# Designs tried in a protein design run: peptides against a protein of PDB entry 5H65. Part 86

Target 1, 294 residues: chain A of PDB entry 5H65
Amino acid sequence: QYLERTPLCAILKQKAPQQYRIRAKLRSYKPRRLFQSVKLHCPKCHLLQEVPHEGDLDIIFQDGATKTPDVKLQNTSLYDSKIWTTKNQKGRKVAVHFVKNNGILPLSNECLLLIEGGTLSEICKLSNKFNSVIPVRSGHEDLELLDLSAPFLIQGTIHHYGCKQCSSLRSIQNLNSLVDKTSWIPSSVAEALGIVPLQYVFVMTFTLDDGTGVLEAYLMDSDKFFQIPASEVLMDDDLQKSVDMIMDMFCPPGIKIDAYPWLECFIKSYNVTNGTDNQICYQIFDTTVAEDVI

## One batch from the design tools (peptide; made by RFdiffusion4, then SolubleMPNN)

Design b2_p9_4_s4 (from b2_p9_4, 4 letters changed)
Fold by OpenDDE base, seed 5:
Structure b2_p9_4_s4 (fold): chain B 294 residues (1-294), chain A 9 residues (1-9)
Amino acid sequence: as target 1 above (294 residues)
Amino acid sequence: SLSDLVTVE
């Protein structure tokens, strides 16, 4: 897309909605801590949710681990089952179901595991060793997704979450509808199980200043702005450092704004009504971080 | 660990 640059002072005088291209300095941003800026967003109901913490997941999986796997649901045409009994923890039963592709077990790097009764630690270890993991529980007639408060799919260090509001869960046998049972594309898995997948997003508020005016712009972006996936940043120290470096570059601590680099970006204005008060707000869109030549 | 016991062809 192409738009002429518009100074902030002009934008601040105009009605919404409109789209603009701007060149401004990042005076400040919030939140300052990266982990506070990563959220889960539903593309349908648009609800923003916190990414569950390890402690939250521990509770969910601990509760799930108190349930005994149903023997009647083991070893179907879809999966082969293996059961472990822990030596401690009151003899906890753990079931791992290996999903087959046309009756054949795939290679480990292509294998989907359905885990029943596993702890977070065990699940994470398995997800690092194998391609994909789905936490499940024994339903009345079939295995079912354990809890949408936990990931519906874990691939390596990536946790995929679903929207509780918009999802209508279907039983695990619906994975049979997938022709290819080796790649385990998250969107395909979600569709088969009736899940509306949530999107990891960076959520920040930028205070932008171009010398003519100052405005706040809302950033909600998954992977374009930083060219770093929000879905991976929480689990990767190097990616976290990269984001921090980018933000420090645009908003360096300890120096005056006159020395800040110029940021080019697109913003759109929109109306927000709070009772009798009408407010114009701004959102960054279709923007990748870039510095102007000074 | 549990992961050490899991094998896939």
Scores: peptide ipSAE 0.029, ipTM 0.731, DockQ to the pose 0.182
Fold by OpenDDE base, seed 3:
Structure b2_p9_4_s4 (fold): chain B 294 residues (1-294), chain A 9 residues (1-9)
Amino acid sequence: as target 1 above (294 residues)
Amino acid sequence: SLSDLVTVE
């Protein structure tokens, strides 16, 4: 995509919607905390949601752990089941269902586990040892996804979430529709279970200044702007550090804006109606971080 | 064998 560079002063005078290429300095940005900038976005209803905190997940899984696995739902053609009874916590029962591929248990790195009654800690441990983990509960006739407020799929440290508004959950046996029961692609799992997967996005507001004018632009991006996946950043200290370094580079603390590097990006204007007032807003799009030293 | 890799406390 190519557009002629337009000064902010000119953009501020024009009607929306339009697309622009700009060269500006990042005067400031919000939120300042990285963890506050990572959200979950639904591609269908477009709602933005907070990424659940560990404490939130603890509550959900603790509640799930109070339920007893249904013996009738164990050991189906789809999965083999193993049950543990804890010595503490009043003899809590935990069921792990190992999903089979054509009747055969796959290797650990290809195996999907369905966990019933597990704590967050236990689930995380298992997700690090096995390819994929789905928290489930015993339904009336089949295993079901535990709760869309928790991840529907955990792969390593990656938590995949679904939209409560747009999803129409189906029972776990619908995983049978998947031809490949080894890779467990999140989108495929979601489709089989009737889940609309949420997307991790960076959400920020940039205040841009090119010397001719000042403009606020909205950033909602998954992995292009920083070249870092929003889905991984919260669980990776190195990635967090990288994002922080990038932001410090463009908006260095303690120095004047005259010394800031130039940022080239694309922005699009759009109209927003707030009551009787019409406002033109701006959003960054199709932009990868690059500094212009010249 | 695979189940042996699962530890629940």
Scores: peptide ipSAE 0.027, ipTM 0.740, DockQ to the pose 0.873
Fold by OpenDDE base, seed 2:
Structure b2_p9_4_s4 (fold): chain B 294 residues (1-294), chain A 9 residues (1-9)
Amino acid sequence: as target 1 above (294 residues)
Amino acid sequence: SLSDLVTVE
């Protein structure tokens, strides 16, 4: 939709909610570190969560690796199972279940692996080789997802997470409901397993200044603003560099704001009430960094 | 609505 450009001084005087088109300079932004700006967002309950650190995942998978795979759950119509015993670590058992497509093992690049007892390193290696990996554990009557604090699906370098609050986990055999057992679309896998998938988002606060006024605008965006997926940026140095370059361009360090470039974007105002306190806040929406800039 | 392009000027 088209909106006339409005100066910040005028916006600051108006009631919410409203939508605006603005032209302003990025005086500052927070957080300064890219890693801190990437979070997980639930589309259902809207909770924002931190992306788990590798150390967190290590603990989860190490704990999972202490459990012995249940032999009774191996080799079903859904998957073929193979067991490895490590030479060290007191003979740790690792079970890999190869999910079949209509009773036939698919090609490695389209095969889903269910891994039981694997470390983060092992899981990552397998995900690179076989594309799709789900960390699982032996349940009472079926394999189950290991832990929603860890990815429910790893594809290459992408970790897919689910919301603990909104998910109602179902056993692995529910993957049978998927007609296509080759592509392993994350949303389809999530649906089959009763998972509400979380979305990677950039979460930042921009301080905008157009010379008439100053306001803070909230940015929560998955891939539109930077034209870079938040889901990939943490695992790709080049993408990280690109985001840093964009931010440095709009907010160059070591120079005065007078030399900053102008930004054109959409912002919407909204009311936030906490007790008796009412505040008008602003959020950037439907805005993309120009292609010639990135 | 359509996205707006942030331009550098």
Scores: peptide ipSAE 0.000, ipTM 0.308, DockQ to the pose 0.013
Fold by OpenDDE base, seed 1:
Structure b2_p9_4_s4 (fold): chain B 294 residues (1-294), chain A 9 residues (1-9)
Amino acid sequence: as target 1 above (294 residues)
Amino acid sequence: SLSDLVTVE
């Protein structure tokens, strides 16, 4: 899209909603820490949620591990089950269910594992060896997803989360609806299980200054602005460094704003009503940081 | 077998 550049002073005087192209300096931004800027966003209800910390997941999986796998739910047409009993922890039982494709166990790199009673460490180890892992629990008549507070699907280092509010969970046997039980596309898995997938997003507030005025613009972006997926940044040190470098470039510490580089971006204005108070807010959209600036 | 590749500590 093409828009003529508009100075911030002019924008600040106009009613919403409107779209603008601006050229401004990033005076400041929040939050300052990258891990605080990565959130989970529901595309349906638009709630923003925190990405669970490792400690949070530990608790969830520990709680799940207190329950013994139901023998009656093992070894179905959908999956083959194997049970391990730990030597410690009073003989904790861990069940791994290997999902079959048309009654045949697939290759390890194509296999979906259903983990019942596993710790975070154990689950992560398995996810590194196999294509996909779903934490599950024994339901009344079938295996079920363990908890939407934890990932519903783990693929490598990627943790896929679902929206608690919008999801209507279905039992694990609904995976039978998937014709191809080898690729395990997250969206397909989610659909089969009645999950509304959450999206990783960068959430930041930019204070922009072009010399004519100052405004705050909201950034909620998954992979366009930094050209780095929010879903991967938390698990990749190099990507984290890249984001940090980008932010330091636009807002260098210890340097006066006069020396800051110019940021060209698109912003849209919108009205926010809080009681009787009406406020105009701004959001960055369709903007990508140029690679040559890095 | 595939299950032989899984170890639980």
Scores: peptide ipSAE 0.028, ipTM 0.746, DockQ to the pose 0.830

Design b2_p9_5_s1 (from b2_p9_5, 3 letters changed)
Fold by OpenDDE base, seed 3:
Structure b2_p9_5_s1 (fold): chain B 294 residues (1-294), chain A 9 residues (1-9)
Amino acid sequence: as target 1 above (294 residues)
Amino acid sequence: SLSDLVEVE
């Protein structure tokens, strides 16, 4: 889309809501740490959540591992089950359920595993070998998703999370509704299990300065601004470095703002009520820095 | 074996 460029001094005088095209320098940004800028966003209720840390997941899976797999739920038409008893950890039972496609076990690169009683480490190892992993528990009549505080689906290094507020979980047998039991598209899996998937987003506050005024604008973006998926950045050192390089380019440390490059972007203003005060806030939208470097 | 698959001790 196209808008006429507006100086920040003019924007600061106008009421919201409006959309603007601006050309400004990135004076500063927050948070400075990349891992703090990556959040989970619900497309339905719009709540922002922190991405669970490894320690958080360890606790969840440790708790899950204290439960014994129900023998009655093993080896259904949907999946074949294998059970392992650990030598340590007081004989912990681990159940791996291999989901079948029309009664046939898929190849490893097409296979969905349902893991019951696994640790984070074990689950991660499995996710590197197989297409998909879902952590589950034994319910009353069927396997069920373990906990929405943990990923409902792990594919390689990608952890897919669901919204606790908006999801109405259904049992694992609902995966039968999926015609394609090989690709395991996250949205399809989520739909079958009654999960509203959360979206990884970069959330940052930019302080923009064009010489006429200073304006703070929020960035909430999944993959357009940096042309890097927020869903992958936390697990990929190269992607992290790329984001850091981009930010250092626009906001280089140790030099004066006069030497900063110009950033062209779109911002929209909106009203926010804070008690009795009405505040105008700004959000960056439809902007790709790789294409907007001047 | 399952141990090889999962690397469970």
Scores: peptide ipSAE 0.073, ipTM 0.856, DockQ to the pose 0.450
Fold by OpenDDE base, seed 5:
Structure b2_p9_5_s1 (fold): chain B 294 residues (1-294), chain A 9 residues (1-9)
Amino acid sequence: as target 1 above (294 residues)
Amino acid sequence: SLSDLVEVE
């Protein structure tokens, strides 16, 4: 899309909603720490959630490990099951169900594992070697997703989460509806299981200054702004460093704002009502970071 | 064993 550049001083005088193209310097931003800026967003109810920490997941999987896999649910047309009993940890039972494609076990790089009683460490190791892992539990008549507070799907280092509010969970046998049982597309898995997938997003507040005015703009973006997926950044040190370098470039510490690079972006204004107070807010959209010549 | 599984690609 094309818009003429508008100075911030002019924007600040206009009613919402409107869209603008701006050129401004990033005076400051919050939060300053990257891990605090990565959230989970529901596309349906629009709730923002924190990404669960390893400690949170440990608790969930430890609780799940106290439950015994139901023998009656093992070895169906959908999956082959194998059970392990740990020598330590009070004889914990672990069930791994290997999902079959038309009755045939796929290659490891195409295989979906359903796991009961696994620890976070075990699940992570499996997800690094196999295509996909779903933490499950034994339901009354079928395997079920363990807990929406944990990932419903783990692929490599990517944890896929679902919305507790908007999801209507279906049992694991609904994976039978998937024609292709090798690629395990997250959206397809979610649809089959009645899950509304959450989206990883960068959530930040930018203070923008173009010399004519100053305004705060809200950033909620999944992969366009930094050209780095929010879904991968928490698990990749190099990506984290890249984001930090980008932010340091636009908002370098220890120097004055007059030496900052120019940021070009699109912002949209919108109305917010807090009781009797009406406020105009701004959000960055359709923007990839770029700088102009200083 | 489970350990074998997590070590096998």
Scores: peptide ipSAE 0.084, ipTM 0.850, DockQ to the pose 0.278
Fold by OpenDDE base, seed 1:
Structure b2_p9_5_s1 (fold): chain B 294 residues (1-294), chain A 9 residues (1-9)
Amino acid sequence: as target 1 above (294 residues)
Amino acid sequence: SLSDLVEVE
């Protein structure tokens, strides 16, 4: 899209909603820590929520591991089940259900595992060997997704989450609706299980200054702004470093703003009502920055 | 064993 550049001082005087192209310096941004800027966003209800920490997941899976797998739900036409009993005093039982494709077990790199009673560590290790892992629990008549507070699908290092508000969970047997039980596309899995998948997003507030005025602009972006997927950044040190480098480039520490590079971006204004107070806010959109900008 | 499944490549 093309818009003429508008100075911030002019923008600050105008009513919302409008779209602008601006050229400004990034005076400051928040949060400063990258991991604090990565959130989960629901495309339907638009709720933002925190990405669960490892400790949070540990608790969820530990709680799940206190439940004994229901023998009646093992070995169906959909999956073959194998049970392990840990050697610890509690004798924790772990059930792994190998989802079959037309009654045949697929190759490990195409296989979906349903894990019942596994720890986070065990689940993560399995997700590195098999195509996909779904944490489950024994329901009344079928296996069910364990908890939407945990990933509904783990593929390698990617944790897929669902919206608690918008999802209407269906039992595991609904995976039968998938004709191809080898690819395990997250959206297809979500649809089959009645899950509204959440989207990883970078959420940040930029303070922009072009010398004529200062405004705060909100950034919510999945993969365009940094050209780095928010879904991958938390599990990749190199990507984290790249984002940090980009932010340091635009907002270098210990340097005066006069020496900051110019940031060209699009912002849109919108009205926000808080009780009797009306405020105009700004959001960055359709903007890409690169660390190699000369 | 579970260890075999989890640990063995």
Scores: peptide ipSAE 0.080, ipTM 0.849, DockQ to the pose 0.287
Fold by OpenDDE base, seed 2:
Formats: C-alpha cells, sequence, structure tokens
Structure b2_p9_5_s1 (fold): chain B 294 residues (1-294), chain A 9 residues (1-9)
C-alpha cells in the first residue's frame, strides 16, 4: 500500500483511525532488555502472556513427575510405551510413548514422543534427538496434555504454547485424526488436541521523533520487523545479538539523537477508551527494518 | 535405561 510521507506534527493533529507512512528517528524504546520484549499472544482472545522461564517449567514438570504412569494406558494402536525407573530415592517412573504412523514406528527424526514424568532437562534432550515431544499425563481414560502452562509441543529448541482461556483440551487419542504422523505440524497438533496456539511476538514501545513532533508507537510483531522470529530469539544467542545490533544502530547509546539514522515505517492510529478518557494511540505495522542493516 | 534414551546420538 502506498502512502505519502506525513510529518509527525500533522499526524498528532488528526483523528483516528488512520494509516501513515513516516520517517523518524528512534529517540528511545522500551523495554530495553530483549527478553522482556518477547511475549506470547493469543490470536483469539488477544491476551498477552509472559513466556515461561526455565524455573517455571521445572516446577510444572517436577509436579508431573510425582504422578505414576497408568499401566492401562500404555501400548495402544497410536503409540508404543516404555517405562523407566530412576535410581533416585523416590524411584521416579518415566513413561515414553512412541507415536506410530499407521502402526509402524517412524524414524527418530519423524517421531513424536509423549513424555510422562520427565524433567525439563530430559524432555529437552529428547526433543533434540526426536522430531517432537509432548509432555503428557495419565488421564482417566487416555493420556492427556500435562499442562498448558508448559509447552504442548517441543520441537528442537522451539517451545509451542497454548492459550488456557481459549483452548478446550482433547485427549491424546485425537492425534489419530492427523493423516500425517511424521511432520507433526504444530498447528495440526494443536487443532487435534483442541489447543489455540499462542504466537511469539516482539512487544515494544518506540518513541519516534522527526523534528516536527514526538509520538509513541506500539510494536507487536512476530517476525517481520526484525526479520527474526520471536519464537527463536530467546534460544539463540546470535539472533539476540542481531536484534541488539539493530536496536543499537537506530538508537546508539552515548550518541546524540542528531546523529541517529532515520527510520522509515508505517504506523496506524487507533482510539483507546479508558472510562471517559479517550486517547489516540499508534501502532507500527507492515514494517521491516532489517533491510536497512543488510 | 532412560539415560541411554536421553543420551542417544
Amino acid sequence: as target 1 above (294 residues)
Amino acid sequence: SLSDLVEVE
């Protein structure tokens, strides 16, 4: 979409909603820490959530590990089960269920594991060796997803989360509805299990200044703005460095704003009502800044 | 063992 460039001073005088093309300097941004800018967003209810950190997951999986796998739920047409007992004082039992494709165990790089009683460390190690891992628990009549506060699917270093509010969980046997039991597409797995998948997003507030005016613009973007997936950045040091470099380029520390580069982007205005108060806010959209760095 | 599964290359 083509839009004429509009100075910020003009934008600040106009009613919402409208779309603008702007050229401005990034005076400042928040949050300053990258880890704080990555959130989980529900496309249905639009709630923003924090990405669980390792400590949060440890607690969830530790609790799950206190439960004994139900023998009656082992070895179905969908999966083959194997049980291990740890050497620790409690004798923790871990069940691994290997999901079959048409009754046949697939190759490790195509295999989905259902883990019952595993620790975060064990699950992560397994997810690096097998295609996918789902943390599960023994339900009344079937295996069930362990907890939506933890990933419903782990693929390599990617943790897939679901919305607690919008999801209506279904039992593991519903994976039978998937024709392809080798690729394990996250959206397909989510659909089968009644999960509304959350999206990783960068959430930031930019203070933009073009010399005529100053406004704050909200950024919520998954992979377009930085050309870096928000879903991968937390687990990749190089990607983190890249984002930091981009932000440092536009907002270099210890340098006066007069020397800052110009940022070209699209912003849209919208009305926000808080009681009787009406405020116009701005959001960045359809903008890629990484091209300026390349 | 579980260790074997977890540590498998």
Scores: peptide ipSAE 0.083, ipTM 0.850, DockQ to the pose 0.281

Design b2_p9_5_s2 (from b2_p9_5, 3 letters changed)
Fold by OpenDDE base, seed 4:
Structure b2_p9_5_s2 (fold): chain B 294 residues (1-294), chain A 9 residues (1-9)
Amino acid sequence: as target 1 above (294 residues)
Amino acid sequence: SLADLVEVE
């Protein structure tokens, strides 16, 4: 950025929208819990929603497991199907469809699995072994995505979600439009299936103080601010610790603000209307703190 | 079996 540093006292007097470079101390932030700061954001409708909990997913997949895979939809040009019947769960039928690339099954680390009737535990284990997993159900004429309240794609420990409002779901056979059926890029899968992918974001409110003034700045960032992907942080204890360490560094508990380090960042102002009231708000953008800490 | 498929990571 080419912006010169502006004191907060000057910023607080100016109309929006504008962009600023600032140097300030992080007096406080919310939420304090990292788990509470990770949300899902739609890039189209801009809805923020909570990341589903394991318990939520258990319910969805349990419900899906009560449905019987349709034999008519097995073994197409797109995928080879295998069916298992459980011994201990009333003979639950699980269908795994192995997506082929030009009629040939890829290697395990390149293979996309479509799963009917799998539990969360089973799906997670499969996603660790294979490249990608999509929870599906039998539709009328084709396999379909199971539920947008669950991940549309699981890769390792990463759950990819879609927006219920903005997505116009298409059947699984639309994966045929993908020329490369080995990499399974989430955005490509989403596009093929008519899904608007949600973005994992850190959502926080920072109270910034440079000695001339105090303002609250909103942070909504996926992977730049901490240089840690919001999509991975919930599943990785080390990443969580790293974020906590960064926040503790800028806002150390039990220490006076005079001893806090300075934070260099960019903020933009914008207008918000609440009824008849007009308010100027601020958002952090294009800022990486990890590089400053290291 | 399904178990074999999911247990081998």
Scores: peptide ipSAE 0.064, ipTM 0.839, DockQ to the pose 0.291
Fold by OpenDDE base, seed 3:
Structure b2_p9_5_s2 (fold): chain B 294 residues (1-294), chain A 9 residues (1-9)
Amino acid sequence: as target 1 above (294 residues)
Amino acid sequence: SLADLVEVE
């Protein structure tokens, strides 16, 4: 998009909604901690959620591990099942269901595992070895997704989450509708299981100053602003460092704002009602910092 | 064993 650059002082006097191109310095930003800026966003209901912490997932999977896999649901046309009894935790039963493609077990790098009774640690290890892992439980007549509070799909270090509000879960046998049972595209899996997938987003508030005025702009972006996927940043130290470096570049600690680089970005204004009070807010959009450094 | 499954490189 192209817009003529507008000074902040002029923007602050105008009614919303409008779109602007600005050139400003990043005086400050919140939150300062990267892990606090990564959220889950529903594209349908637009609810923002915290990314579950490891401790949260531990609890969910511990609870799931207390349930016994139903023998009647093992070894279907869709999957082959293997059962283990652990020596710890009072001999919990762990079921691994290997999803078949046209009746044939795929290679490990193409295989989807359905896990009953696995711990977070076990599931993560399996997801690193195999293509994909879905935590499941035994339902009345079929395997079902364990809990939308946990990932519905784990691929390597990437955890895919679904929206509790918008999802209408279907049983595991609905994976039969997938023509390709090797790639396991998250969106396809979600669709088959009635899940509305959540999107990882960076959520930050920028205080922008161009010398004529100061305004706060909201950033909600998945992968464009930093050119780094929000879905991967929490599990990748190098990506985290990259984001930190970018932020330090635009907002360097220990120096005066006069020495800050200029940031060129697009912002849109919008009206927000807070009780009886109306306020104008601003959101950054269609901006890539790597390309907009001036 | 389950351990073997999760620990195999």
Scores: peptide ipSAE 0.062, ipTM 0.833, DockQ to the pose 0.281
Fold by OpenDDE base, seed 2:
Structure b2_p9_5_s2 (fold): chain B 294 residues (1-294), chain A 9 residues (1-9)
Amino acid sequence: as target 1 above (294 residues)
Amino acid sequence: SLADLVEVE
C-alpha cells in the first residue's frame, strides 16, 4: 500500500479509523525486557496469554507423570507403544507411543511420539531426537491431549500451544484423518485434535516522536517487524541479541533523542470505548524495520 | 531403557 507521509501533529487531530505512513523517532518503548514482550495470541477470541515458562510446564508434566498409562489403550492401528519404569520416583511409568504411517513406523526424523508420563526434560530430549512430540494422557476410551496449558505439540525447541477457550478437544485417534503422517504440520495436527492454535507475537508499546508531536503506538507482530519469529526468539540467544540490538539502535541508551535514528512505519488509528470514555489508539502494521535507517 | 531412548542421539 502507498500512503503519503503525515506528521504526528496532524494525525493527533484526526478522527479514527485511519491509516498513516509516518517517520518518527522511538523515544521509548515498553516492556523493556524481551521476555515480557512475547505473548500468545488467539486468532479466534483474540485473548493474549503469557507464554508458560519451564516452571509452569514442570508442574503440569509432573502431575501427568503421577498417572499410570492404561494398558488397554496401547498398541493400536495408529501407534505402537512401549512402556518404561523408572528406577526412582516410586517406579514412574512412562509410555511412548510411536505413531505409524499406513501401519509402518516412519523414520525417527519423521516420527510423531505420544508421550504419557514424561517429564519436561524427557519430552524435550525426545523432541530433539524425534521430529514431533505430543504430551498425552489415558482417557476413557482413547489417548487424549494432556493439558492445553502445556504444548500440544513440541518440535525441536518450538512449543505449540492451543487456546483453552476456543478449542474443542478430540481424542488422539482423530490423527488418522491426516493423510501425511510424516511432516506433522502444527496447524494440521491442531485441526485434527480440535485445537485452535495460538500464535506467538511480539507485544510492545512504542512512544513515537517526530518533533511535531508524540503518540503511543501498539505493536503486535509475529515475524514481520523484526524479521525474527516470535515463536523462536525465547529459545535462541542469538535471536534475542538481535532484537535487543535493533531496539538499542532505534532507542540507544545514554544519548539524547536528537541523535536517535528515524523510524519509518505504518500506523492505524482506532477507537477504544470504555464505558463513556472514548479514546483514539494507534497500532503499527505492515512494517519491517530496516538495518539501515534514514 | 528410557534413558537410552532419551540420551542416545
Scores: peptide ipSAE 0.066, ipTM 0.838, DockQ to the pose 0.286
Fold by OpenDDE base, seed 5:
Structure b2_p9_5_s2 (fold): chain B 294 residues (1-294), chain A 9 residues (1-9)
Amino acid sequence: as target 1 above (294 residues)
Amino acid sequence: SLADLVEVE
């Protein structure tokens, strides 16, 4: 993609929609805290959602743990089942279903576990030892996804979420449609279960200043801007530090803007109508952070 | 136990 650089003062005078290449300094940004900037975005309905907190998930899984696994749904051609009864916690029943590949149990690094009645802690521990975990519940005729408010798939530290609005859930036996039952690609799992996957995105508002003008640009990006996946940043302290360092680099606290590095990026303008008021807004796109030559 | 499962691999 190639565009000539346009000064902000010129952009501010033009009609939307248009695309621009700019060179500007990051005067300020919001939100300031990283955890507030990571959201879930639906590619179909475009709704932005908060990433559930551990406390939210605890409630969901605690509620799920009050339900007893249905014995009739255990040990199918798709999975082998094992049940544990907790020594405490009122004798909670936990069922783990090991999904088979052509009747054979895969190795742990390729195995999908379906879990009934597991706590967040237990699920997380299992996801760290096994490739994939799906929280499920016993439906009337088949296992079903527990709750779209919780991850439909956990792989290591990555939580995959689905859109409640756009998804039309199908039962677990639909995983049979997957030829490869070892890799457990999130998109394939989602498709089999009728889930529209949500996308982790960084959502920020940048105030950009090139000395000729100032404008606010909206950033919604999954992994290109920082070259860090939004899907991983909340679970990795080092990645969080990296993002913070990048933002501090472009917008250092306690330093005059004249000393800020130059940011090169692409922005697109678009029209927004609020009642009788029409305004032009700007969004950053197809941009990886990089300092310009000063 | 469930704990044992986690410790297997």
Scores: peptide ipSAE 0.059, ipTM 0.828, DockQ to the pose 0.274

